# Peptides against a protein of PDB entry 7UQJ, part 70

Target 1, 160 residues: chain A of PDB entry 7UQJ
Amino acid sequence: PELYQNFNITPPRGVLFHGPPGTGKTLMARALAASCSSDERKITFFMRKGADILSKWVGEAERQLRLLFEEAKKHQPSIIFFDEIDGLAPVRSSKQEQIHASIVSTLLALMDGMDNRGQVIVIGATNRPDAVDPALRRPGRFDREFYFPLPDVKARFKIL

## One batch from the design tools (peptide; aimed at target 1 S55 V58)

Design b2_p20_5_s4 (made by RFdiffusion4, then SolubleMPNN; from b2_p20_5, 10 letters changed)
Fold by OpenDDE base, seed 4:
Structure b2_p20_5_s4 (fold): chain B 160 residues (1-160), chain C 160 residues (1-160), chain D 160 residues (1-160), chain A 20 residues (1-20)
Amino acid sequence: as target 1 above (160 residues)
Amino acid sequence: as target 1 above (160 residues)
Amino acid sequence: as target 1 above (160 residues)
Amino acid sequence: EVRYLIEIDSNGNVTLIPVE
């Protein structure tokens, strides 16, 4: 089916895509960016993987997040897609290093600052929505969710 | 939807194709070589499998990588495609023999030396981007990525 | 095995990507557009879905095809990608409405007219190569084919 | 199903290349 989801996206500040692995979350985020682009209105898509931000930018992850959001604003309309966002913003109650707490706090502040950021949409994808900090799932952040169910068993058997 | 994509493609020194298996990464690299070739400008396509370089050229894998890059330069414009590059350049922190670390270091040096290599593009394909040494994914190496997502379940069902 | 495929690619007028669905045919066509573009030589990528041309442009599909090829020529070097080309150019022996036969004939004529179209490559993707009109697969049209095999069962199990 | 090829540049900017 044409997911011509004319998402009458009352532009969510953030959208959380969640569901089991292989359900197409990353695909859909990408599909959204492309379907929202027209000849007259090109959307700039920014992708980051949560684990990559932590691992590649140790000590500078906050700065990289800020730069990402600034670039997204500069190139608006824009989508920022965080794949495996549970790797970037895991639940705060976990015995995580202070660095993770600071990165989560920075991401929260950046999400809250989106009102002044023009036409920027943030999409987070996760296989573990319960591993995402609940603070990210509040109104004004990832306040819309799309569940990606497993394919029907018949589909799995035909794919296998 | 009509996708008029003007790809502002600064020729990447290296492109990482990643996504689940069977998403067409290897196929894409081959199709690239094909479409970039004209009657006037033939592209030479070099394909190597990461695991094959390690297994077939034990003790000479570094030399074979150097020769590969020299041949690619000699036959420029060229594409070097590494399929399953995670097999060639796995994460250094793994308990891998010194040989693997040396091969990765050689590949890094060869990628960094690309400025003097003329019109050579390196494409790495992997099903496990996180298994690729992060040093390969830095600017000036595999600094562009293409994610190859799984088709949606509905696409799988229409596909089946 | 080292596939030193020196693709003596006489630039295909058309390339047919075929194979089971989910094998990345559409993905390949787009990665082609991306890698063929340089800072000096940007490739314009045009994408159309076969079924969409028939369904959205009832009675004007021929005109839309002509316009597509004209725009591609205007923005050369260009790639025209037809996804699900079996939906656009199904086998003529099927009891299809006269409209489908006319669209196929128009596409054939446009492909044959490519010699005068400069640096335009046409890529057709299909899950059903046998459902594509054989006339499209003749020399000077989709005269090159890339088969996209299903991933090995082991790959499917790693994908699931 | 529109698949997307995602081009990620050196800055991590992603161009979505819709792949049907």
Scores: peptide ipSAE 0.045, ipTM 0.291, DockQ to the pose 0.036; fails the geometry check
OpenDDE base, seeds 1, 2, 3, 5: peptide ipSAE 0.000, 0.000, 0.005, 0.018; ipTM 0.250, 0.296, 0.169, 0.309; seeds 1, 2, 3, 5 fail the geometry check

Design b2_p20_6 (made by RFdiffusion4)
Pose (drawn by RFdiffusion4):
Structure b2_p20_6 (pose): chain A 160 residues (1-160), chain B 160 residues (1-160), chain C 160 residues (1-160), chain P 20 residues (1-20)
Amino acid sequence: as target 1 above (160 residues)
Amino acid sequence: as target 1 above (160 residues)
Amino acid sequence: as target 1 above (160 residues)
Amino acid sequence: AAAAELAEEAAALRAAQAAA
């Protein structure tokens, strides 16, 4: 931590995995979760699949998001993996419903809002990165974007 | 206050921050929230978003808005910051649930019934200005619209 | 009435001010209420909004609307003004609440219950006319309309 | 589609609470 406090830098805490299907996005997230439970320092892994938070009550989806990010604050070494994040956080449109744009606005305020979110890494895997809201693809929330391509020759040899 | 009585004008009590992502809106709101808590006279900063307003009960979301504006009038030199305000106050539509048009109507009524002395300032950052209701963007509610642009060269030099 | 009842031209049961925001619709009703700054029993003015009638309870909104209309009949020559009538009478659909739908179902029955010797006029204002319920725009209801446009050059000169 | 069904169910529940 002194190396990041030596400068006035904050570490990048957001990655967006994107690429074609079957290219290793969930596999890499699974290997990162298995490695986080065997280094004996507790990096808590929070797994979220798509729009897991959708509810028929008004304001319960934004409440579940606020609770997920707050339980992430309670244990500082915690990680949040959003599988298929293009179904949870689509591009905000006026044509579609308000539960979607309201979830996206809550996610924007919980990732880089007025309050600091803590040592919470946020990973999102998507096959459709341009269905993710563009305000979610900037530094401070999903700083990095890892493109997982279809493997080339050497990579296919190594996979086989 | 005599200058605002000599000319027969009312000081603007509403600002709408708008601009591309990562251009300084939450940063300015965070710097103003730190400047509210330093000096010999205290300004009270009230931070809100769509999650701690929207409720699942009938008449509870507008009651939370009224409690916010009454509590800000009580601590009378005050700032109210609504982040991602297009999620809290979208354009009113009959093809949406009634809770969003009811929040926009309650917000219009509470802004038209404020102290009328410049005591409660209301600041909102929408990232998208067209998604917010046009009735809120007229002078009398959100008087000023600060456009936070992508920085030019001298601004990028100063930021770096 | 000595003059206008000679010719059998009935006064309107519902007149609708509609237009863009900031075009002076609330000013006209405030100026007509200052033309009610005259002596009693003539042109009693009631200033209501699309809010502060609708409540948590199930009967106080319709009971209060029936009482407002009964006090309007009690003082014979009277005007009821509903500012932001899309807040009181939105479009009834299957995303609509039950309390607003019953407010519309009582306002319609109270406007059809108003007698032919027109001594209660209901003026209503909106900035979005095709967001008020379609039933109040039927004959015998809000049928005469006043469009309030943005000002032209001479009108902007007079306003300045 | 499922979000639209949930929004109709949320409006029905608020309509039922408003009738209580």

Design b2_p20_6_s1 (made by RFdiffusion4, then SolubleMPNN; from b2_p20_6, 9 letters changed)
Fold by OpenDDE base, seed 3:
Structure b2_p20_6_s1 (fold): chain B 160 residues (1-160), chain C 160 residues (1-160), chain D 160 residues (1-160), chain A 20 residues (1-20)
Amino acid sequence: as target 1 above (160 residues)
Amino acid sequence: as target 1 above (160 residues)
Amino acid sequence: as target 1 above (160 residues)
Amino acid sequence: SAVQEAVEEAAARLSEQAAA
């Protein structure tokens, strides 16, 4: 929250980190959680992997998402980090439409239901931003997108 | 290789990065590849996700591993980074024994067959070191282990 | 050091990580330290914040730098990471000339005095590479520079 | 430990600098 207020930026309800694998998306999300934490005000960091939610909670993914958001709200200020969010909320037109449609709809509703006064930030990470449902990338949801480039091969090569 | 020879350390044929998700394991491996490269001597960084090798190459995982190591050797100096290595080389006692046993055996043979003069480093990353086949963690294989802890909230606060 | 010698790279005495805040510079430096450590050969990672050295050691910053380099040499192989190095080693032409000039001169001398056989790497991180004294960026000092781009500036500003 | 502290500290600074 204050992170964004300090930049005079309307806090996105969600932030999408996208870029090649191992570009530091998850690490950045953890770093963000750390940075916004103080000794007086710890940010609670909730991490879920999109594929793990889908695989572990076959038939209960919606309930698990609701519980996650409730837990995050209970422990606010908090960050919910979805790693591999394209595994949780693929494009609705993907052939596995029915199971994914309900999960996406639940996530949309949960993000829409987050009061802007809520100290809950949602961060999604993906290697494939085009595989994420466009509805999640609309204003008021994951309306902030961060490209994590491969550290430029040249810049990379300068580290070692 | 040379990374470790310069440290007067018997170069482990492999390095295991382990720790909770999003602790920077993949970013580290990429940083290492970057840091060992120069304008004159680029380290070729090969990244594979363990689950992706298994899922994309059903029945050809062994061949793909061989090709990966051959390509890495051809483009030496190189780093092979296996992200989620527990997805590629699970403990042999896991109930899916037969397919995983051959993959593990191939990876063992490829790591054992790396000439210590070879400029190929293998880095594995996992969230579950105990899920990695112990044979891969023996001396001359992934014999160096790096714990990437959750940034302790305190250490997190020290940067902030 | 040996990391670089093994790659037939003239070991930079130092590496400059530069880029906007929160781009992974410090995380990368720590990652590098971890990756070069083994159970048998731990790299000792020394982290100092440039501003903290200046603020905590008013009038003794030079002595503290010497002690830091001595300690790093004693515990080699080691990495010295200067976070916010622009706070420690600002451009000499900056209006706070006199106090900073001696600190910069000490850091230059310490980096110049590092024997290339020494297993001490210096990493500097800054958000403002142009605020770092150009003398530190010369060959044999921080002669490798890594730009950590903002993940897409638009995106980054949306997280922040 | 030191690397942990360092990654943690780095992650935090990235976060502070992201907060600043």
Scores: peptide ipSAE 0.018, ipTM 0.390, DockQ to the pose 0.058; fails the geometry check
OpenDDE base, seeds 1, 2, 4, 5: peptide ipSAE 0.010, 0.008, 0.011, 0.016; ipTM 0.348, 0.251, 0.197, 0.413; seeds 1, 2, 4, 5 fail the geometry check

Design b2_p20_6_s2 (made by RFdiffusion4, then SolubleMPNN; from b2_p20_6, 11 letters changed)
Fold by OpenDDE base, seed 5:
Structure b2_p20_6_s2 (fold): chain B 160 residues (1-160), chain C 160 residues (1-160), chain D 160 residues (1-160), chain A 20 residues (1-20)
Amino acid sequence: as target 1 above (160 residues)
Amino acid sequence: as target 1 above (160 residues)
Amino acid sequence: as target 1 above (160 residues)
Amino acid sequence: SEVEKAIEEAAALLGKQAAE
């Protein structure tokens, strides 16, 4: 919220960065975190990979998400960046459905539970927005989506 | 080579982007690929994750590398971007040494075999340059290194 | 200049990065500088804040600009990044007009005096392109402009 | 310089695409 107050932008609780791999989603999230942090107002940047939350914290992924959001709230203003969020909250596919469903449910609850007055922004990055559970893309969650196109090769050369 | 012909720079066969996670290495590589491709001169950008080459192509990683370099050569001018290259070519650690050594050896041979006149650039991104096999960091391979510092909190905030 | 020769792009003497705070202008400039620096061809990155040039060097800002451009030329290829360039070269406002006008005039002269063959690129970043003296936005100066929108949530991802 | 150029072009594209 406060991060965006200066821009007269209603702070999303969540922002989905989507686009092909290496379109700079992670860089942008870091750039955002860095740019939002002034000398007067340091932003704490928490970065997690979606797949890492599942693989490294097998059976504790939900607890780790809760702890992450608690820590982010404690260190507000903060950005929680989920890289490869489609790895954390994939669209419900049959065989892994129950474990993924629980993690998705926890993330939904954590995003819904974020006080709109809190200075915690969640950024999710994915190469496949359609592989992200549609429930995460609803208002009050990742309700803002940003497409990172493959920079058209030509258009890029104009910077230099 | 052609990419670099206009700058009177001997094209590195490889460029190593290193720095903390989310410092924009992948973005930069894509930005490079995009910027190098004009309407008149489309650069083909091949992106692979180092860990994905190992995990998805168990026993075929070398063949996949060969095919990748052949395809890149066929579609030159081209950029081969290895994200998380430390996952593909880690510094030789004992237990997985043989498989990793073979993949590293193949990558070395492919980079050494690149025609200096060929329009194929290899970009490797890592968070840990010291975790990349030193043989890859030698002249004629990843002989150019670019440090992506964590944008200093202040410098980072200047981005926003 | 040489940087752009390969892309059939007339090298801007200057590039203006504009857009709201937090849009990644400084990150991009740093990423550019880092990416431009290979082992064979290190780019020297000079970063200055526009306001810092005025405030820290009261009465010497012009001399500091000259020294900066001389140093950049000496260490070419080089990038001079002016963050918050609207602080250095504001649109002429009445009370501070004379001092600002002299600094703007010096910067204009320095940009105009850059050899088109020189490997010195000037990047200016501002949140307010309309607060930058229009004379700086003319051909041969900051003649290329890149808008870094506030991510309006969706629009920013198009950059990456 | 081409990597530089490509990065600057990439940054420019990023900047331009942000502008578009």
Scores: peptide ipSAE 0.011, ipTM 0.414, DockQ to the pose 0.066; fails the geometry check
OpenDDE base, seeds 1, 2, 3, 4: peptide ipSAE 0.006, 0.009, 0.007, 0.008; ipTM 0.269, 0.402, 0.390, 0.387; seeds 1, 2, 3, 4 fail the geometry check

Design b2_p20_6_s3 (made by RFdiffusion4, then SolubleMPNN; from b2_p20_6, 10 letters changed)
Fold by OpenDDE base, seed 2:
Structure b2_p20_6_s3 (fold): chain B 160 residues (1-160), chain C 160 residues (1-160), chain D 160 residues (1-160), chain A 20 residues (1-20)
Amino acid sequence: as target 1 above (160 residues)
Amino acid sequence: as target 1 above (160 residues)
Amino acid sequence: as target 1 above (160 residues)
Amino acid sequence: SEVEKMSEEAAALRGRQAAE
């Protein structure tokens, strides 16, 4: 939120961080959360892993998502970070369509239900942007996509 | 590499990066791989996710670990990075002991089998250092532990 | 530190992290500080912002730099991180030459005065490597430079 | 609660590192 305010950028409802594993997606999300949190304006950072929501909460995943968004809304300004979001809302493959479809539908509704003035930003991180349901990548959802390149070999060499 | 020389620290065979999720463990490991690679000395970076090795290679995980270490040794100097290493070698809980015990035993043997002059560094990243088998945290294995703090709120402000 | 020993890389006295704002330079510096601190060997991490040193300490900046380096030397092994170092030691432009020249000269002398075995690493972060005085980018100073790439241009534009 | 605990533990660890 504050990063976007500081840059006079209207915060997207959703931001997709994509790139090879270990390119700093989750780090950037946490850095964004903290950077947006000033001494005057603390930002609440919620973090969930997509696979954990799907595996731990079979049949309650939709409820857990709703609770997460409600809690994020209650603690505005807030960031919701989904690590491995491709594990939460995979591209619809034929054999497990119904359960995933309900979770995806719930996440879509929650993202669409965020008012434009809501001080809630959703960040999804994935190593496989093509494995994220295209419905999540539409305007008003994860409509902002961020490629985290591998640090160029030379750039990496310069970091160490 | 260079940072360790300044501190007169004998490079461990294994380095455990631990800290809250999204603190940059994987980014640091990649940055380390890259930074250690100079124009004169390219470092080969191998990355695996602990859960992927365990889940994709049920019954072949030990072989895949051996192949990984052999390939890393063939492409010296090299870094092996295990993301979510607590997913590969969890603390032995009573109910799934045998499969995990074989994988842990194989990883221990591979780390112990690295000659002190081996130009192979193993980096494990975890959000749960206490969930990593204590045998892996012993001297000659992941004997160096690195806490990735949440960027301090002020530190995050200074990042941005 | 330890990673540099493993790769037989002589640790630079100074490391320049450069790249667009929000690329994780300061996070990396903190992660490096934490990563160099083992259970056996705590590393003291000093952080300063270049602009703050210049603005808060007009006429005392040189003394504050000396104190910082002395304190870092006293608390070896240590890392000094300068965020926005281009604010501390800009390329000499004609009109404010004298004040900046003294600060730059002091920083150069402090970096040059570090013995090769000194367990003090200096990390500078900048968004403008070309705005850093070339004298600081010479061998024995910030002689290692690290590019933090933008998350893909679209990515940056969408965060930013 | 867990994220808050991790943030509080990280803040407490930071407080110790800032007090040293």
Scores: peptide ipSAE 0.000, ipTM 0.201, DockQ to the pose 0.057
OpenDDE base, seeds 1, 3, 4, 5: peptide ipSAE 0.000, 0.000, 0.000, 0.000; ipTM 0.202, 0.280, 0.210, 0.329; seeds 1, 3, 4, 5 fail the geometry check

Design b2_p20_6_s4 (made by RFdiffusion4, then SolubleMPNN; from b2_p20_6, 11 letters changed)
Fold by OpenDDE base, seed 4:
Structure b2_p20_6_s4 (fold): chain B 160 residues (1-160), chain C 160 residues (1-160), chain D 160 residues (1-160), chain A 20 residues (1-20)
Amino acid sequence: as target 1 above (160 residues)
Amino acid sequence: as target 1 above (160 residues)
Amino acid sequence: as target 1 above (160 residues)
Amino acid sequence: SEAEKASEEAAELLSKQAAE
């Protein structure tokens, strides 16, 4: 579908925006959603913050993720943007995160279960790509990564 | 009041920022709040995300909206910025959203109930102006609309 | 530590970004987090919205703040960014905010309790520096303030 | 409209600020 061509990805692939915060990952994910919308084809943009999914939906996060993907599919072409996805999908090796492990498992299953013909793109933004579960970074999930470099040293000097 | 002159709107009008995500609607709503603040007149900026109102305040969203408008009036001149207002005020024709319908009805009543002499501006940002309840887009509510076009194709090429 | 030199602050100081909304405080806080990260030294960025802490964690906000600071210390060098910190730490003179007073008290204690050798910077962003509890603006807390001026009058004229 | 043009230029400015 045109949406996937616009992102140069093969469904059901996700895009991982990584790079330091304020490099405009959220702005870019949004701008991409926008650039792919035409007058004839409006893209539905779903935004969730990773930490908000965990905190708001304790005990229902898996259900809410399923509902999110269902809504995205229903309103396709769609972008699901996870801001701070490392909050949603921390590395499983951290013992305390059984709740996170089930949520990550659900997200993995949802990404793997996306129909290749669907017009749903998943964008994850993280400041810590190394804190994202490696299972999410495999082919068929977040398998394309874009580094957002800092706005140059100039932005830093304005605050020093 | 000066705030409304600064926005070139007649109270109790709201402004709808629409356009593709990451076009800086939130940034602009914020920048406007900023540009209208002087050393002598600080504007109180209230931000809420539409989907967060629904998710956090299930069963209390109407009360929280009332409280928000009361606080905005109390701290006038004020801007109430709803980010992703389509999440708060989806089109009523979607059957499953009785909860949303009551919240939208409350928001409509609050906007209609704003005193024309008050210094409260409501800005709604949406990526989907067609998903916003048309009742919100009528005169005396979100009756001025600004389209935020995409940052040019150049931003897209960095991610392709 | 290098992080504090990069911000030109003495631990456990916080930085208050104030200025009208959309002047890029969140963008800058993020860009700073980014500019201080090198290939050898990734900075962990924690973002919380002040109003979200209050609304999500009613009765647990103090615990969640403690956990946030513990996680930031665990993943140092770190930035804790509070967006809309006036929502978390309103001026205590507002009678209705006993809940806010305890949360503010906890935040004060956490900032005062930061080890000077830690590589944790706290950035608070507010549109209303006068609405932030003055106790947070004292030395050893948010003791450095940066005003974000409006993007020039030109941005305002675009919405008039 | 003048508002659309103004919004375009605002978005361009914001895009430049995000790209720098």
Scores: peptide ipSAE 0.006, ipTM 0.192, DockQ to the pose 0.025
OpenDDE base, seeds 1, 2, 3, 5: peptide ipSAE 0.000, 0.000, 0.007, 0.000; ipTM 0.229, 0.187, 0.333, 0.222; seeds 1, 3 fail the geometry check

Design b2_p20_7_s1 (made by RFdiffusion4, then SolubleMPNN; its pose is not in this set)
Fold by OpenDDE base, seed 4:
Structure b2_p20_7_s1 (fold): chain B 160 residues (1-160), chain C 160 residues (1-160), chain D 160 residues (1-160), chain A 20 residues (1-20)
Amino acid sequence: as target 1 above (160 residues)
Amino acid sequence: as target 1 above (160 residues)
Amino acid sequence: as target 1 above (160 residues)
Amino acid sequence: MVVPELLYPDLPPAPPPPPP
């Protein structure tokens, strides 16, 4: 309950963080995970890069996704953060190898199969929301989108 | 000499940076590397991710670790930064594959084999210090630990 | 036109960001990408790590580089950001495997083959500019270099 | 201020190398 209240998410919803790179999407996902953690309730944070799932797990990426979601469920409350999710779930109309199509299909099934009672939130971060399969951006999946504007370059140069 | 004075490290000591993800451990390791660099003495910074060493170098990870340490020694003063070192050196009691055990053993041997006169510092960053093999956390290895607190989410939003 | 005006780059030039790690090279590349993006003109940002190209794409790294450049051209205005480009294009005098030499040769050819009319900028980031193949640092390739000083460690501790 | 520990779960062991 409380995790979803903190995220203002109705399960099994995902959150898509989109915006230019280095806008702090990853940092925000991590910050959210930590702000939602109390001393009494540690949130388990799973982080994967989309391109790493495809490249490191050729032939096993579907199994590894399933294991990730099972582990997240086992360690709930939890956040699964996919950094660069457009690397994992590119648009189906792309001449993507069957491996990509299969992984996307598995991810869709895993998101659809999340129990509404589960305290698992999926956060996807992308620099290109239009490169993410529209099927992931439907209700019950990544149905909340947050744009991370670049702070004005002048503002970033002050942080650098 | 000067590198170890700047880090207040007695060689062959490593530094473990631990704390929640995105607390800036990587940024700090990098910041330290360059604050210790002068125009006269450039510090060579080697960065590797623990999980990448295991996954990219299946069967060669030990050789690649040896090469990394030899390169660091050749280019001293140098810093070897292991990001996500818990991915490289998980607890030995974990049901880790023989590959993990062998890599950890190699890393231990490399750290123990560092000459006290060498200007090589090893920095490990982890989000889970308890997931790092305790053998790495002994004197002569990662014997200094720094906790990186999460800045309050509010503070991070100001940086973002 | 406008992209190159914003970067003050004459195509097909690359920009080398060098400096100590965590000086914000990656953040800067990303900040530049998004400051150059308007509501009317979204810049597509491609990010790859040099070491990831070598390790994830054993035997296909050249093809993946070609695909990356073609995709960047297709989605122009675009930025290709190579983080840790010294991992992709180490000095040829290094006892690098033939794979490294072939990838470097492919990257050189791709940079040389960029159309002057293309709105594709290549940004390489490295902590070790001297470890980057000098052939990449020639006119028409990475011919602009920006040093990212570390803010004094004291300044970074204030940002962290 | 007790900083909430983000527990990264143990990465599942890297899948065994593909059989030779």
Scores: peptide ipSAE 0.000, ipTM 0.186, DockQ to the pose 0.048
OpenDDE base, seeds 1, 2, 3, 5: peptide ipSAE 0.000, 0.000, 0.000, 0.000; ipTM 0.228, 0.287, 0.195, 0.291; seeds 1, 2, 3, 5 fail the geometry check

